# Peptides against a protein of PDB entry 4J2C, part 88

Target 1, 107 residues: chain A of PDB entry 4J2C
Amino acid sequence: MEDPFFVVKGEVQKAVNTAQGLFQRWTELLQDPSTATREEIDWTTNELRNNLRSIEWDLEDLDETISIVEANPRKFNLDATELSIRKAFITSTRQVVRDMKDQMSTS

## One batch from the design tools (peptide; made by RFdiffusion4, then SolubleMPNN)

Design b2_p25_4_s2 (from b2_p25_4, 12 letters changed)
Fold by OpenDDE base, seed 3:
Structure b2_p25_4_s2 (fold): chain B 107 residues (1-107), chain A 25 residues (1-25)
Amino acid sequence: as target 1 above (107 residues)
Amino acid sequence: SKLEEELEKRTKERREMLKEFYYAP
């Protein structure tokens, strides 16, 4: 059976791209009220928060797989470089999400 | 919303994929 980690990783990246698009629109709506309706602001805010929550959930699942691999190295026998790449992806993606959430909390 | 439902469905599917691989005997 093929390791499904890369499948979930790909889905997370797609969700990040979607969130970044929503975040950009969210920023534009708040910067220029003349182009914004309350309905679009509420929709964009809700979709953005839902997308960010989905990303965080997937990252938790990916992080769990790393813990399983590290606890059972003989069973999976993953390359050290590959494991490092997986950890780096989770760390960097969490930072991207945190940056957006921090900006939303100050607005 | 429709997006919320899609996100939930896909999340569950991804979780099952990970489970069957990483928790397999």
Scores: peptide ipSAE 0.551, ipTM 0.886, DockQ to the pose 0.777
Fold by OpenDDE base, seed 2:
Structure b2_p25_4_s2 (fold): chain B 107 residues (1-107), chain A 25 residues (1-25)
Amino acid sequence: as target 1 above (107 residues)
Amino acid sequence: SKLEEELEKRTKERREMLKEFYYAP
């Protein structure tokens, strides 16, 4: 059986791209209310929050796999560089999500 | 919503994939 980490990683990356697009639209709608309907604002906000929640959920699962690997190094025998890349991905992605959430909470 | 349900379903599927690999004896 192949390691499914990269599959989930790929799905997270896709969700991040989607969220960033929604966030951009969200920003535009708030910057110029004359070009936005309340329905679109609500829709965009809801879609964005749902995507961010999905990402956070996956990141928690991925983070758990890191703990399992570190607790059982011989079982999985992952290269140190690969493990570092996985950790960095989780950390950086969490930061991206946090930045968007912070801006949404401030507005 | 339908979107929320779909996202949740997909996430659960990914969780199961990870479980099958990382918690396998």
Scores: peptide ipSAE 0.544, ipTM 0.880, DockQ to the pose 0.855
Fold by OpenDDE base, seed 1:
Structure b2_p25_4_s2 (fold): chain B 107 residues (1-107), chain A 25 residues (1-25)
Amino acid sequence: as target 1 above (107 residues)
Amino acid sequence: SKLEEELEKRTKERREMLKEFYYAP
């Protein structure tokens, strides 16, 4: 069986791109209320939050896989460089999500 | 919402994929 980590990683990356687009629109709507409807604001906000939550959920699952691999090195036999890449992806993605969430919570 | 349900479904599927591989005997 092939390691599905890359599949989930890819889905997270897609979700991040989607979230970034939604976040941009969210920012634009709030910056110019005269051109924004409440319906679009609510829709964009909900979509953005849903995407961010999805990303966070996947990151937790990915992070768990790291723990499993590190606890069972002989079972999976992943090299240190690959593990580092996986950890870096999780860390950097969490930061991206956190930045968006911080801005949303203060608006 | 429809999108919310779709996201939840896909997330669940991904979780199952990871589970099948990483918790396999």
Scores: peptide ipSAE 0.546, ipTM 0.882, DockQ to the pose 0.850; fails the geometry check
Fold by OpenDDE base, seed 5:
Structure b2_p25_4_s2 (fold): chain B 107 residues (1-107), chain A 25 residues (1-25)
Amino acid sequence: as target 1 above (107 residues)
Amino acid sequence: SKLEEELEKRTKERREMLKEFYYAP
């Protein structure tokens, strides 16, 4: 059985890209209220939050897999480099999400 | 929303995939 970590990682990456696009639009809408409808703002905000939530959910699951691997090194036979890559992905992605959420909360 | 429902469904599916692999005996 192939390790599904990469599948989830790929889906997270896609969701991040989607979120970043929505975030950009969200920012643009707020910068020019005269051209932005309340409906579009609300829609964009909702879509963005949904994507961010999806990412956070997946990251929690991925983080759990790290703990499992570290607790059972002989079972999974992942080298230190691979584990580092996985941890770095989770950490960096969490930061990306946090940055967007912080900006949304201050607007 | 439709998007929310789709995202939730896909997320649950991914979670199950992870469980099947990482919690397998």
Scores: peptide ipSAE 0.553, ipTM 0.886, DockQ to the pose 0.828

Design b2_p25_4_s3 (from b2_p25_4, 12 letters changed)
Fold by OpenDDE base, seed 1:
Structure b2_p25_4_s3 (fold): chain B 107 residues (1-107), chain A 25 residues (1-25)
Amino acid sequence: as target 1 above (107 residues)
Amino acid sequence: SSMEEELEKKTEERREMLKKYYYAP
């Protein structure tokens, strides 16, 4: 069986791209309230939050796989380089999500 | 929403996929 980590990683990246699009729209709506309906703001905000939550959940699952691999190195035989890439992806993606959340919380 | 439902379904599938591989005996 092939390691499904890369599949989930790819889906997380797609979700990040979607979230970034929603975040951009969210920013635009708040920058020009005269052209924004409350309904669209609420919808965009809700969709964005849901998307970010989904990403965070997937990242937790991916992070758990890292712990499992590190606890069972002989079972999975994952090289250090790939493990580092996986860790870096989780860390950087969490930062991207956090940056969006921080901006949303301060607005 | 349709988007939320899609994400939820995919997330569950991903979780099962990971579980099957990483928790296999």
Scores: peptide ipSAE 0.539, ipTM 0.873, DockQ to the pose 0.737
Fold by OpenDDE base, seed 3:
Structure b2_p25_4_s3 (fold): chain B 107 residues (1-107), chain A 25 residues (1-25)
Amino acid sequence: as target 1 above (107 residues)
Amino acid sequence: SSMEEELEKKTEERREMLKKYYYAP
């Protein structure tokens, strides 16, 4: 059986792209009220928040897998480089999500 | 929304996939 980490990683990456698209639209709607309806603003805001929460949830699951591997190194036999890449992905993705959330909270 | 429903379904499937591999005896 293959390690499903990369499958979930790929889905998180897709979700990040979706969130970034929604964030861009959210920014555009707030910058030009003449092109924005309250209904679209509310929809975009809600979808964006839901996507960000979904990403955070998946990152928690991925982070748990790393803890399991580190607690059972002989069972999984992953090298230090691969573990480093996995940790870096989680850290950098959390930062991307945090940046969007920070901008939303200050607007 | 349809997007929200899709996210919920995929999240559960991914979680089960991870559990099957990482918590296997």
Scores: peptide ipSAE 0.545, ipTM 0.876, DockQ to the pose 0.731
Fold by OpenDDE base, seed 5:
Structure b2_p25_4_s3 (fold): chain B 107 residues (1-107), chain A 25 residues (1-25)
Amino acid sequence: as target 1 above (107 residues)
Amino acid sequence: SSMEEELEKKTEERREMLKKYYYAP
């Protein structure tokens, strides 16, 4: 059986791209209220928040797999370089999400 | 929304995939 980590990683990356697009639109709508309807603002905000929550949830699951692998190194025999890449992905993605959330909460 | 429902469904599927692999006996 193949390790499904990369499948979830790919879905997280896709969700990040979607969130970044929604965040850009969210910024534009708030920057020029005269061209924005309340319905579009609400829709964009809700979709963005849902995507961010989804990403955070997946990252928690991915982070758990790291702990499992490190606790059972002989069972999984994961390459050290690959493990580092996985950890870096989780860390950097969390930062991207955090940056968007910070801007939303302080706007 | 359709996208919201899809995200929820995929999240559950992803979790099951991870569980099946990482918690396998």
Scores: peptide ipSAE 0.541, ipTM 0.873, DockQ to the pose 0.753
Fold by OpenDDE base, seed 2:
Structure b2_p25_4_s3 (fold): chain B 107 residues (1-107), chain A 25 residues (1-25)
Amino acid sequence: as target 1 above (107 residues)
Amino acid sequence: SSMEEELEKKTEERREMLKKYYYAP
């Protein structure tokens, strides 16, 4: 059985791209109210929040896998470089999500 | 929404995959 970490990582990356698109639209709608309907603003805001929540959920699961690997190094036999890459992915992705959430909370 | 439902479904599927691999005896 292949390690599903990479599958989930890829899906998280796709979700990040989707969220970034929604965030861009959200920003555009707020910057030019004349071109924005309340329905689209509400829809975009809701979809964006849902995507961000989904990403955060997946990151929690991925972070748990790292803890499991570190607690059972002989079972998984991952090298230090791979573990570092996985940790860096989670950390950097959390930062991306946090940046979007911070901007949304101040609007 | 359709997108929300899709995300929820995928999240559950991902969790199951991770559980099968990382919590396997």
Scores: peptide ipSAE 0.546, ipTM 0.875, DockQ to the pose 0.780

Design b2_p25_4_s4 (from b2_p25_4, 13 letters changed)
Fold by OpenDDE base, seed 5:
Structure b2_p25_4_s4 (fold): chain B 107 residues (1-107), chain A 25 residues (1-25)
Amino acid sequence: as target 1 above (107 residues)
Amino acid sequence: SALERELEERTEKRREMLRKFYLAP
């Protein structure tokens, strides 16, 4: 069976890209109130929050797989490099999400 | 919302995929 970690990783990456686009639009709308409607702001905000929540949920699941692998090294036979890459992905992605959430909470 | 439901369904499918691989005996 193929390791599904990469499938979920790909979905997370796609969601991150979507969130970043929404975040940029969100910022633009708030910076130019003359062209922005409350409806578009609300829509963008909700879409963004939903995407961020989806990412966070997937990251929790991916993080759990790390613990399982580390607890069962012989079963999965992942080398240190691969495990490091997976951990780095989760950590860096969490930071990206956190940065967007922090900016949203201060606006 | 429609988006929320879609995201939840996709997430659940991914979660199940992971469980089948990582938690299977």
Scores: peptide ipSAE 0.539, ipTM 0.880, DockQ to the pose 0.845; fails the geometry check
Fold by OpenDDE base, seed 4:
Structure b2_p25_4_s4 (fold): chain B 107 residues (1-107), chain A 25 residues (1-25)
Amino acid sequence: as target 1 above (107 residues)
Amino acid sequence: SALERELEERTEKRREMLRKFYLAP
């Protein structure tokens, strides 16, 4: 059975890309109210929040897999380098999400 | 919204995959 970690990782990466696009549009809409409708602002905000929530949810699941692997090294026998890459992905992605959320909370 | 439903369905599917692999005996 193939390790599904990379499947979820790929989905998280897609969601990050989507969120970044939505965040950019969100910023543009707020920077020029004359070109922004209330409908688009609300839609963009909701879509962005939904994507960020999805990412955070998946990251929690992925983080749990790390704990499981570390607690059961003989069962999964993952390379130390691979494990570090997985951890780095979770950490860096959380930072990306946090940066967007911080900017949204201050606007 | 359509996105909300899609995200929920995909999340559940992914979670199930992870459970089958990582939490199975």
Scores: peptide ipSAE 0.541, ipTM 0.880, DockQ to the pose 0.801; fails the geometry check
Fold by OpenDDE base, seed 3:
Structure b2_p25_4_s4 (fold): chain B 107 residues (1-107), chain A 25 residues (1-25)
Amino acid sequence: as target 1 above (107 residues)
Amino acid sequence: SALERELEERTEKRREMLRKFYLAP
């Protein structure tokens, strides 16, 4: 059986792109009220929050796989470089999500 | 929303894939 980590990683990357698009629109709507309806602002805000929460959930699942691998090194036999890349992806993606959430909370 | 439903469906499928590989005996 092939390791499905990269499949989930790819889906998280797509979700990040979607969230970034929603975040950009959210920023535009708040910067120019003349081009924004309250309904679109609310929709964009809700969709953005839902996407961010979904990403965080997927990252938790990916983080759990790392814990399982580290607890069972002989079963999976992943090298240190690959584990480092996987951990770095989770850490950097969490930072991207946190940055968007921080900006939303201060607006 | 349509996006929310899509996210939920895909999340469940991804979780199943991970469980089959990482939690299998």
Scores: peptide ipSAE 0.534, ipTM 0.880, DockQ to the pose 0.724
Fold by OpenDDE base, seed 2:
Parts: sequence; structure tokens; C-alpha cells
Structure b2_p25_4_s4 (fold): chain B 107 residues (1-107), chain A 25 residues (1-25)
Amino acid sequence: as target 1 above (107 residues)
Amino acid sequence: SALERELEERTEKRREMLRKFYLAP
């Protein structure tokens, strides 16, 4: 079997890109209410929150795989550098999500 | 909502993929 970590990682990256686009639009709508409809604001907000939640769910699953690999090193025999890259991806992505959520909560 | 359900279903499918690989004996 091929390691599905990369598949999920790719899906997370896509979701991050989507969320960043939605976040940008969300910011624009709030900065210029004259160009925004309530419907678009609500839609954008909901879509953004849904994407962020999706990312967080995937990150939890990816983080679990790290724990499994570290608990069973002989079974998976992953390169130390690869494992570090996976950890860094999860950490950095969580930070990106947190930054967006923090800005949304203060608005 | 339909959108939320769609995202949930996709997430569950990915979770199952991970489980099959990482939790299989």
C-alpha cells in the first residue's frame, strides 16, 4: 500500500488555499460594507468556518499518524527527515488556521 | 447543511484511508 499521508497532506493544502481566499474576501467584505450583501457575508463566513474546521479535523488525523509512527518505528521505518517535515507541516498549518480564527473572533 | 455534510464525508473517507494504512496489523 502507498502511504496515504501525502494524499491527506495535499487535501489539507488545497483546503488552506481555499480558506485563505475566503478569508481575504471576508476581510474585504467587512472593510467595505457598501459593496457587501448580508447574504455574501454570511455565505463567506460559513464557508470559511467549514473549511477551517475541515483542516483541523485532518490535522488531528495526521498528528495521530505521527504518534503511531513514533510508537512503531520498525513497522514504518520512516526517514527522520521525512518525519520532521511531516511534523513541521502540521505545526505550521495549525498556526495558519489559528491566525485566521483569531482575526475572525475579534471581529 | 449539505455543504457541511459533504465536507464531513470527505474527511471521514480520508480518515479511513489513514486507518487502513497506519492501524492495520
Scores: peptide ipSAE 0.527, ipTM 0.872, DockQ to the pose 0.834

Design b2_p25_5_s1 (from b2_p25_5, 16 letters changed)
Fold by OpenDDE base, seed 4:
Structure b2_p25_5_s1 (fold): chain B 107 residues (1-107), chain A 25 residues (1-25)
Amino acid sequence: as target 1 above (107 residues)
Amino acid sequence: REKEREERERRREERRRMLREYYVE
């Protein structure tokens, strides 16, 4: 069986890219209200929130796999460098999500 | 909108199932 970590990681990466695009549009809509319809603002905001929530849920699941691997190192025999990459991915992605959420809450 | 939400939830559940099968079982 292939390690599904990378499948979920890939989905998270895609969701991050989508969220970044939505965040950019969200910013543009709020910066120029004359070009923004309420419908697009609402849609963009909701889609952005949905993507961010999806990412957060996947990151929680990925984070749990790290705990499991660290508790059972012999079972998984995961390379130390790969484990560090996985941890770094989760940490950095959480920060990206946090930054967007912080900006949304203060705008 | 409901269909899109359901599809997103199905995909999340699929990912969670895959992780559980590999890491827990």
Scores: peptide ipSAE 0.611, ipTM 0.902, DockQ to the pose 0.825
Fold by OpenDDE base, seed 3:
Structure b2_p25_5_s1 (fold): chain B 107 residues (1-107), chain A 25 residues (1-25)
Amino acid sequence: as target 1 above (107 residues)
Amino acid sequence: REKEREERERRREERRRMLREYYVE
């Protein structure tokens, strides 16, 4: 059986790209109210929040797999480099999400 | 909109199931 970690990682990466696009649009709408409708602002805001929440939930699932692997090293036999890459992906993605959330909360 | 949300949730549940089958079972 192929390791499904990469399937979820791929979905997270797609969701991050979507969120970044929505965040950019959200910023543009708020910076130029003359071109923005309240409907588009609300839709963009809600879709952005939903995407960020989806990413956070997937990251929680991925983080749990790390804990399971570390508790059962002989079962999975992952090398240290691969485990580090997985951890770095989770950490860096959480930071990207946090940065967007921080900007949304201060707007 | 609601159908799209339900589909996203279903896909998430499928991913979670795949992770459980590989890492827990």
Scores: peptide ipSAE 0.607, ipTM 0.902, DockQ to the pose 0.840
Fold by OpenDDE base, seed 2:
Structure b2_p25_5_s1 (fold): chain B 107 residues (1-107), chain A 25 residues (1-25)
Amino acid sequence: as target 1 above (107 residues)
Amino acid sequence: REKEREERERRREERRRMLREYYVE
């Protein structure tokens, strides 16, 4: 069985890309109320939140795998560099999500 | 929209299952 970490990583990356697009649209809608409908604002906001939540769930699962690997190094025999890359991905993605959430909460 | 949400939930469950099978079981 191949390590499914990268399957989930790929799904997270897709969700991040989608969220960033939605976030950009969300920003545009709020910056120009004359062209924005309440329906589109609500839809965009909800879709954005759904994507962010999806990312957060996957990141929790990925983070758990890190803990499992570190607790069982012989079982998985994961390269230290690869483990660092995985950790960096989780950390950086969490920051991206946090930044969007922070901006949404202050608007 | 409901179907899309259900599909998203299904895919999430599949991902969690894959991770569990590899890392836990």
Scores: peptide ipSAE 0.607, ipTM 0.902, DockQ to the pose 0.882
Fold by OpenDDE base, seed 1:
Structure b2_p25_5_s1 (fold): chain B 107 residues (1-107), chain A 25 residues (1-25)
Amino acid sequence: as target 1 above (107 residues)
Amino acid sequence: REKEREERERRREERRRMLREYYVE
């Protein structure tokens, strides 16, 4: 069986790209309310929140796989460099999400 | 919109299933 980690990683990366686009639009809409309808603001806000939530849940699942691998190293035989790359991806992506959420909460 | 939400949830459930099958089972 092929390791599905990279499938989920790919979905997270897509969601991050989508969220970044939505976040950009969200900031534009709030900076100049005259350029947008309330419908667009609400839609953008909800889509952004949904994408961020999706990313967070996938990251929790990915993080759990790390814990499982570390608890069962002989079962999975993951290269140390690969494990580090996986951890770095989760950490950096969480930071990207956190930064967007922080800006949304303080706007 | 509701259909899109359901589709996203189904995809997430599939991803979780794949992870469980490989890492847990």
Scores: peptide ipSAE 0.609, ipTM 0.902, DockQ to the pose 0.858

Design b2_p25_5_s2 (from b2_p25_5, 14 letters changed)
Fold by OpenDDE base, seed 4:
Structure b2_p25_5_s2 (fold): chain B 107 residues (1-107), chain A 25 residues (1-25)
Amino acid sequence: as target 1 above (107 residues)
Amino acid sequence: DEERRREREERREERREMLREYYVE
C-alpha cells in the first residue's frame, strides 16, 4: 500500500494556496470598503474560515501519523530526513494558518 | 453552503480512513 501521507499533504497544500488567495482578497475588501459588497465579504470570510478549518483538521491527522511512526519506527522504516520533512511541514503550515487567523481576529 | 460543507466533510473522512488503514490497521 502506498503511504497516504502525501495524499493528505497535497490536499493541505492546495487548501493553503486557496486560503492565501482568499486571505489576500479578504484584506483587500476590508481595506477599501467602497469596492466591497457585504455578499463578497461574507462569502470570502466564510470560505477562508472553512479552508483554515479544513487545514487544521488535516494537520491533526498528519500529526497523529508522526506519533504513530515514532512509536513504531521499525514498522514504517522512515529515514530521519523524511520524518523531519513531515514534521517541518506540519509546523510551518500551522504557523501559516495561525498567522492568518491572528490577523482575522484583530481586524 | 451546506452542500459544500458536506463535500468537504466527506473528503476529509475519506482521507482519515486512508490514513487509518495505513497507519493504524
Scores: peptide ipSAE 0.634, ipTM 0.916, DockQ to the pose 0.801
Fold by OpenDDE base, seed 3:
Structure b2_p25_5_s2 (fold): chain B 107 residues (1-107), chain A 25 residues (1-25)
Amino acid sequence: as target 1 above (107 residues)
Amino acid sequence: DEERRREREERREERREMLREYYVE
């Protein structure tokens, strides 16, 4: 059985790209109200929030796998470098999400 | 809207099950 960590990681990466696109549009709509409708602003805001929440949920699941591996090193026998890469991915992705959420809360 | 939300939740559950089968069981 192949390690499903990479399946979820791939889904998170795709979701981040989608969220970044929505965030860019959200920013553009708020920067130029003359070209924005309330309907599009609301839709974009809701879609962005939903995508960010989905990413956060997947990151929680990935983070749990890290804890399981660290608690059972002999069972999984993961390379230390691979484990650090996985941790770094979770940390950096959380930061990307946090940055978008912070900007949304201050706008 | 709600349909898309349900679809996202279903995909998440599938991924969670996949992770559990490998890491927990």
Scores: peptide ipSAE 0.635, ipTM 0.917, DockQ to the pose 0.825
Fold by OpenDDE base, seed 2:
Structure b2_p25_5_s2 (fold): chain B 107 residues (1-107), chain A 25 residues (1-25)
Amino acid sequence: as target 1 above (107 residues)
Amino acid sequence: DEERRREREERREERREMLREYYVE
């Protein structure tokens, strides 16, 4: 069986790209009221939050796999480099999400 | 939005199942 970690990683990456696009639009809408409708602001905000939530949930699942691998190194035989890459992906992605959430909460 | 929510939840569950099958079972 092929390791499905990268399937979920790919989904997270897609969600991050979507969220970043939504976040950009969200900032634009709030910066220029003349080009913004309340409907689009609400829609963008909602879609953004949903994408961020999706990412967070997937990251929890990925983080769980890391714990399982570390608890069972003989079973999975992942080298240190691969495991480090996986951990770094989770950490960096969480930071990206956190940055967007922080900006949203302060607006 | 509710339909999209269900779709997201379904996809998440599918991903969780894939991970479970490989990492837990």
Scores: peptide ipSAE 0.635, ipTM 0.917, DockQ to the pose 0.824
Fold by OpenDDE base, seed 1:
Structure b2_p25_5_s2 (fold): chain B 107 residues (1-107), chain A 25 residues (1-25)
Amino acid sequence: as target 1 above (107 residues)
Amino acid sequence: DEERRREREERREERREMLREYYVE
């Protein structure tokens, strides 16, 4: 069986790209209230929050795999460089999500 | 929106099952 880590990683990356678009629209709507409807603001906000939540959930699942691999190094025999890449992906993606959430909380 | 929520949840469960099969089982 092929390592499914990359399947989930790919889904996270897709969700990040979607969130980036939603976040951009969210900022545009808030910067020009005269052209924004309450319905679109609410929809965009909800979709963005749901998307960010999905990312966070997937990151938790990926983070658990890291813990399992580190607890069973001989079973998986994962290359140290690959493990570092996986950890870096999780860390950097969490930061991206955190940055968007921080900006949303201050608006 | 409810349908999309269900779809997201279903995809998540599928991904979790794949991870469990490989990393836990």
Scores: peptide ipSAE 0.632, ipTM 0.916, DockQ to the pose 0.853

Design b2_p25_5_s3 (from b2_p25_5, 16 letters changed)
Fold by OpenDDE base, seed 2:
Structure b2_p25_5_s3 (fold): chain B 107 residues (1-107), chain A 25 residues (1-25)
Amino acid sequence: as target 1 above (107 residues)
Amino acid sequence: MEEKRKEAEEKREERRKMLREYYVE
């Protein structure tokens, strides 16, 4: 069976890109109310929050796989470098999401 | 909106299923 980690990773990456676009629009709408409607603000906010939530859930699933691999190293026999890359991806992506959420909560 | 939420949840469930099949089972 093929390792599905990269499939989920790919979905997370797509979601991050989408979220970053939504976040940019969200910022623009709040900075220039003259060009923003309440409907678009609400839509953008909701879409962004939903996207971030989706990412967080996928990251939890990915993080669980790391724990499983570390608990059973002989079963999976993953290269140390590959495991490090997986961990780094989860850590950095969580930070990206956290930064957006922090900015949204203070606005 | 609810339909989209449902679709997203279904996709997540499928992804989780794939991960479980490989890493847990």
Scores: peptide ipSAE 0.590, ipTM 0.890, DockQ to the pose 0.813
Fold by OpenDDE base, seed 3:
Structure b2_p25_5_s3 (fold): chain B 107 residues (1-107), chain A 25 residues (1-25)
Amino acid sequence: as target 1 above (107 residues)
Amino acid sequence: MEEKRKEAEEKREERRKMLREYYVE
């Protein structure tokens, strides 16, 4: 059986790309009111928030797998380097999400 | 949008199930 970690990781990466696009648009709309409608602002904001929330949920699930692996090393036999890569992905992705959320909250 | 959100949630549940099946069960 293939490790589903990579499936979820892939979905997270896709969601991050989508969120970054939405965030860019969100920024543009707020910086140039002449090109922004309330409808688009609201839509973009909602879509962005939903994407970020989805990412956060998936990251929690991925993070849980790390704990499980560390608690059962013999069962999974994951290389220490691979485990570190997985942890780094979760950490860095959380930071990306946090940065966007912080900017949205201060706007 | 409600339908899209529901679909997204369903996909998340599927992913969660895959993870659980592999890592927990």
Scores: peptide ipSAE 0.594, ipTM 0.892, DockQ to the pose 0.858
Fold by OpenDDE base, seed 4:
Formats: C-alpha cells, sequence, structure tokens
Structure b2_p25_5_s3 (fold): chain B 107 residues (1-107), chain A 25 residues (1-25)
C-alpha cells in the first residue's frame, strides 16, 4: 500500500487554490458594491467557508499522522527531511487558512 | 447546497479511511 498522505495533501492543495480564488472574488465583491449582488456575496462566502473548513479537517487528519509516525518511526521509515516537509506543509497551510479567516471575521 | 456538503463529507470520509488503513491498522 502506498502512503495516502500525498493523496490528502493533493486534495488540500486543490482546496487552497480554490479558496484563494474565492477569497479574491469575495474581496472584490465587498470592495465594489455596484458590481455585487447579495446572492453572489452569500454564495462566494459560503463556498469559501466550506473550502476552508474542508482544509482544516484534512489538516487535522494529516497532523494526526505526524504524531503516529513520530511515535512509531521504525514502522514508517520516514527520514527527517520528509517529516520536516510534511510538518512545514501543515503549518504553512494552517497559516494561510488563518489569514483568510481573520480577514473574513473582521469584515 | 446540502448535496454538495454531503459529497464533500463522503470524500473526506474516504480520505480518512485511507489514512487510518495505512497509519493505524
Amino acid sequence: as target 1 above (107 residues)
Amino acid sequence: MEEKRKEAEEKREERRKMLREYYVE
């Protein structure tokens, strides 16, 4: 069996890209009310929130795998570099999500 | 909207199942 970490990582990356696009549109809609409808704002906001939640859920699952690997290093045979890359991905992605959520909550 | 949510949750469950099968079992 191949390591499914990368499958989930790939899905997270797709969701991040989608969220970034939605966030950009969300920002544009709020900056120019003349071109924005309440329906589009609501739709964009909901889609963005759903994507962000999806990312957060997957990151929780990925973070749990890190703990499991660290508790059982010989079973998975991951070198320090790979483990560092995985941790960095989770940390940086959480920051991206946090930044978008913070901006949404203050608007 | 509910259908999309359901589909997303199903996909998440599939991903979680894969992770559990590899990392826990």
Scores: peptide ipSAE 0.594, ipTM 0.892, DockQ to the pose 0.837
Fold by OpenDDE base, seed 5:
Structure b2_p25_5_s3 (fold): chain B 107 residues (1-107), chain A 25 residues (1-25)
Amino acid sequence: as target 1 above (107 residues)
Amino acid sequence: MEEKRKEAEEKREERRKMLREYYVE
């Protein structure tokens, strides 16, 4: 059986890319209120929040796998470098999401 | 939008199932 970690990782990355696009649009809409409709602002905000939440949920699941592997090293026998890469991905992605959320909350 | 949300939730559930089958079982 293939390790499904990479599948979820790939989905997270896709969601991050989508969220970043929505965030960019969100920023643009707020920068020029004269060209922005309330409908688009609300839609963009909602879609962005939903995407960010989806990412956070997947990251929680991925983080759990790390804990399981570390608690059962003999069962999985993952390379230390690979495990580090997985941890780094989760940490860096959480930071990206956090940065967007922080900017949204202060607006 | 509701249909899209439903699809996203279903995909997430499938991903979680895959992870559990590999890492927990």
Scores: peptide ipSAE 0.594, ipTM 0.892, DockQ to the pose 0.896

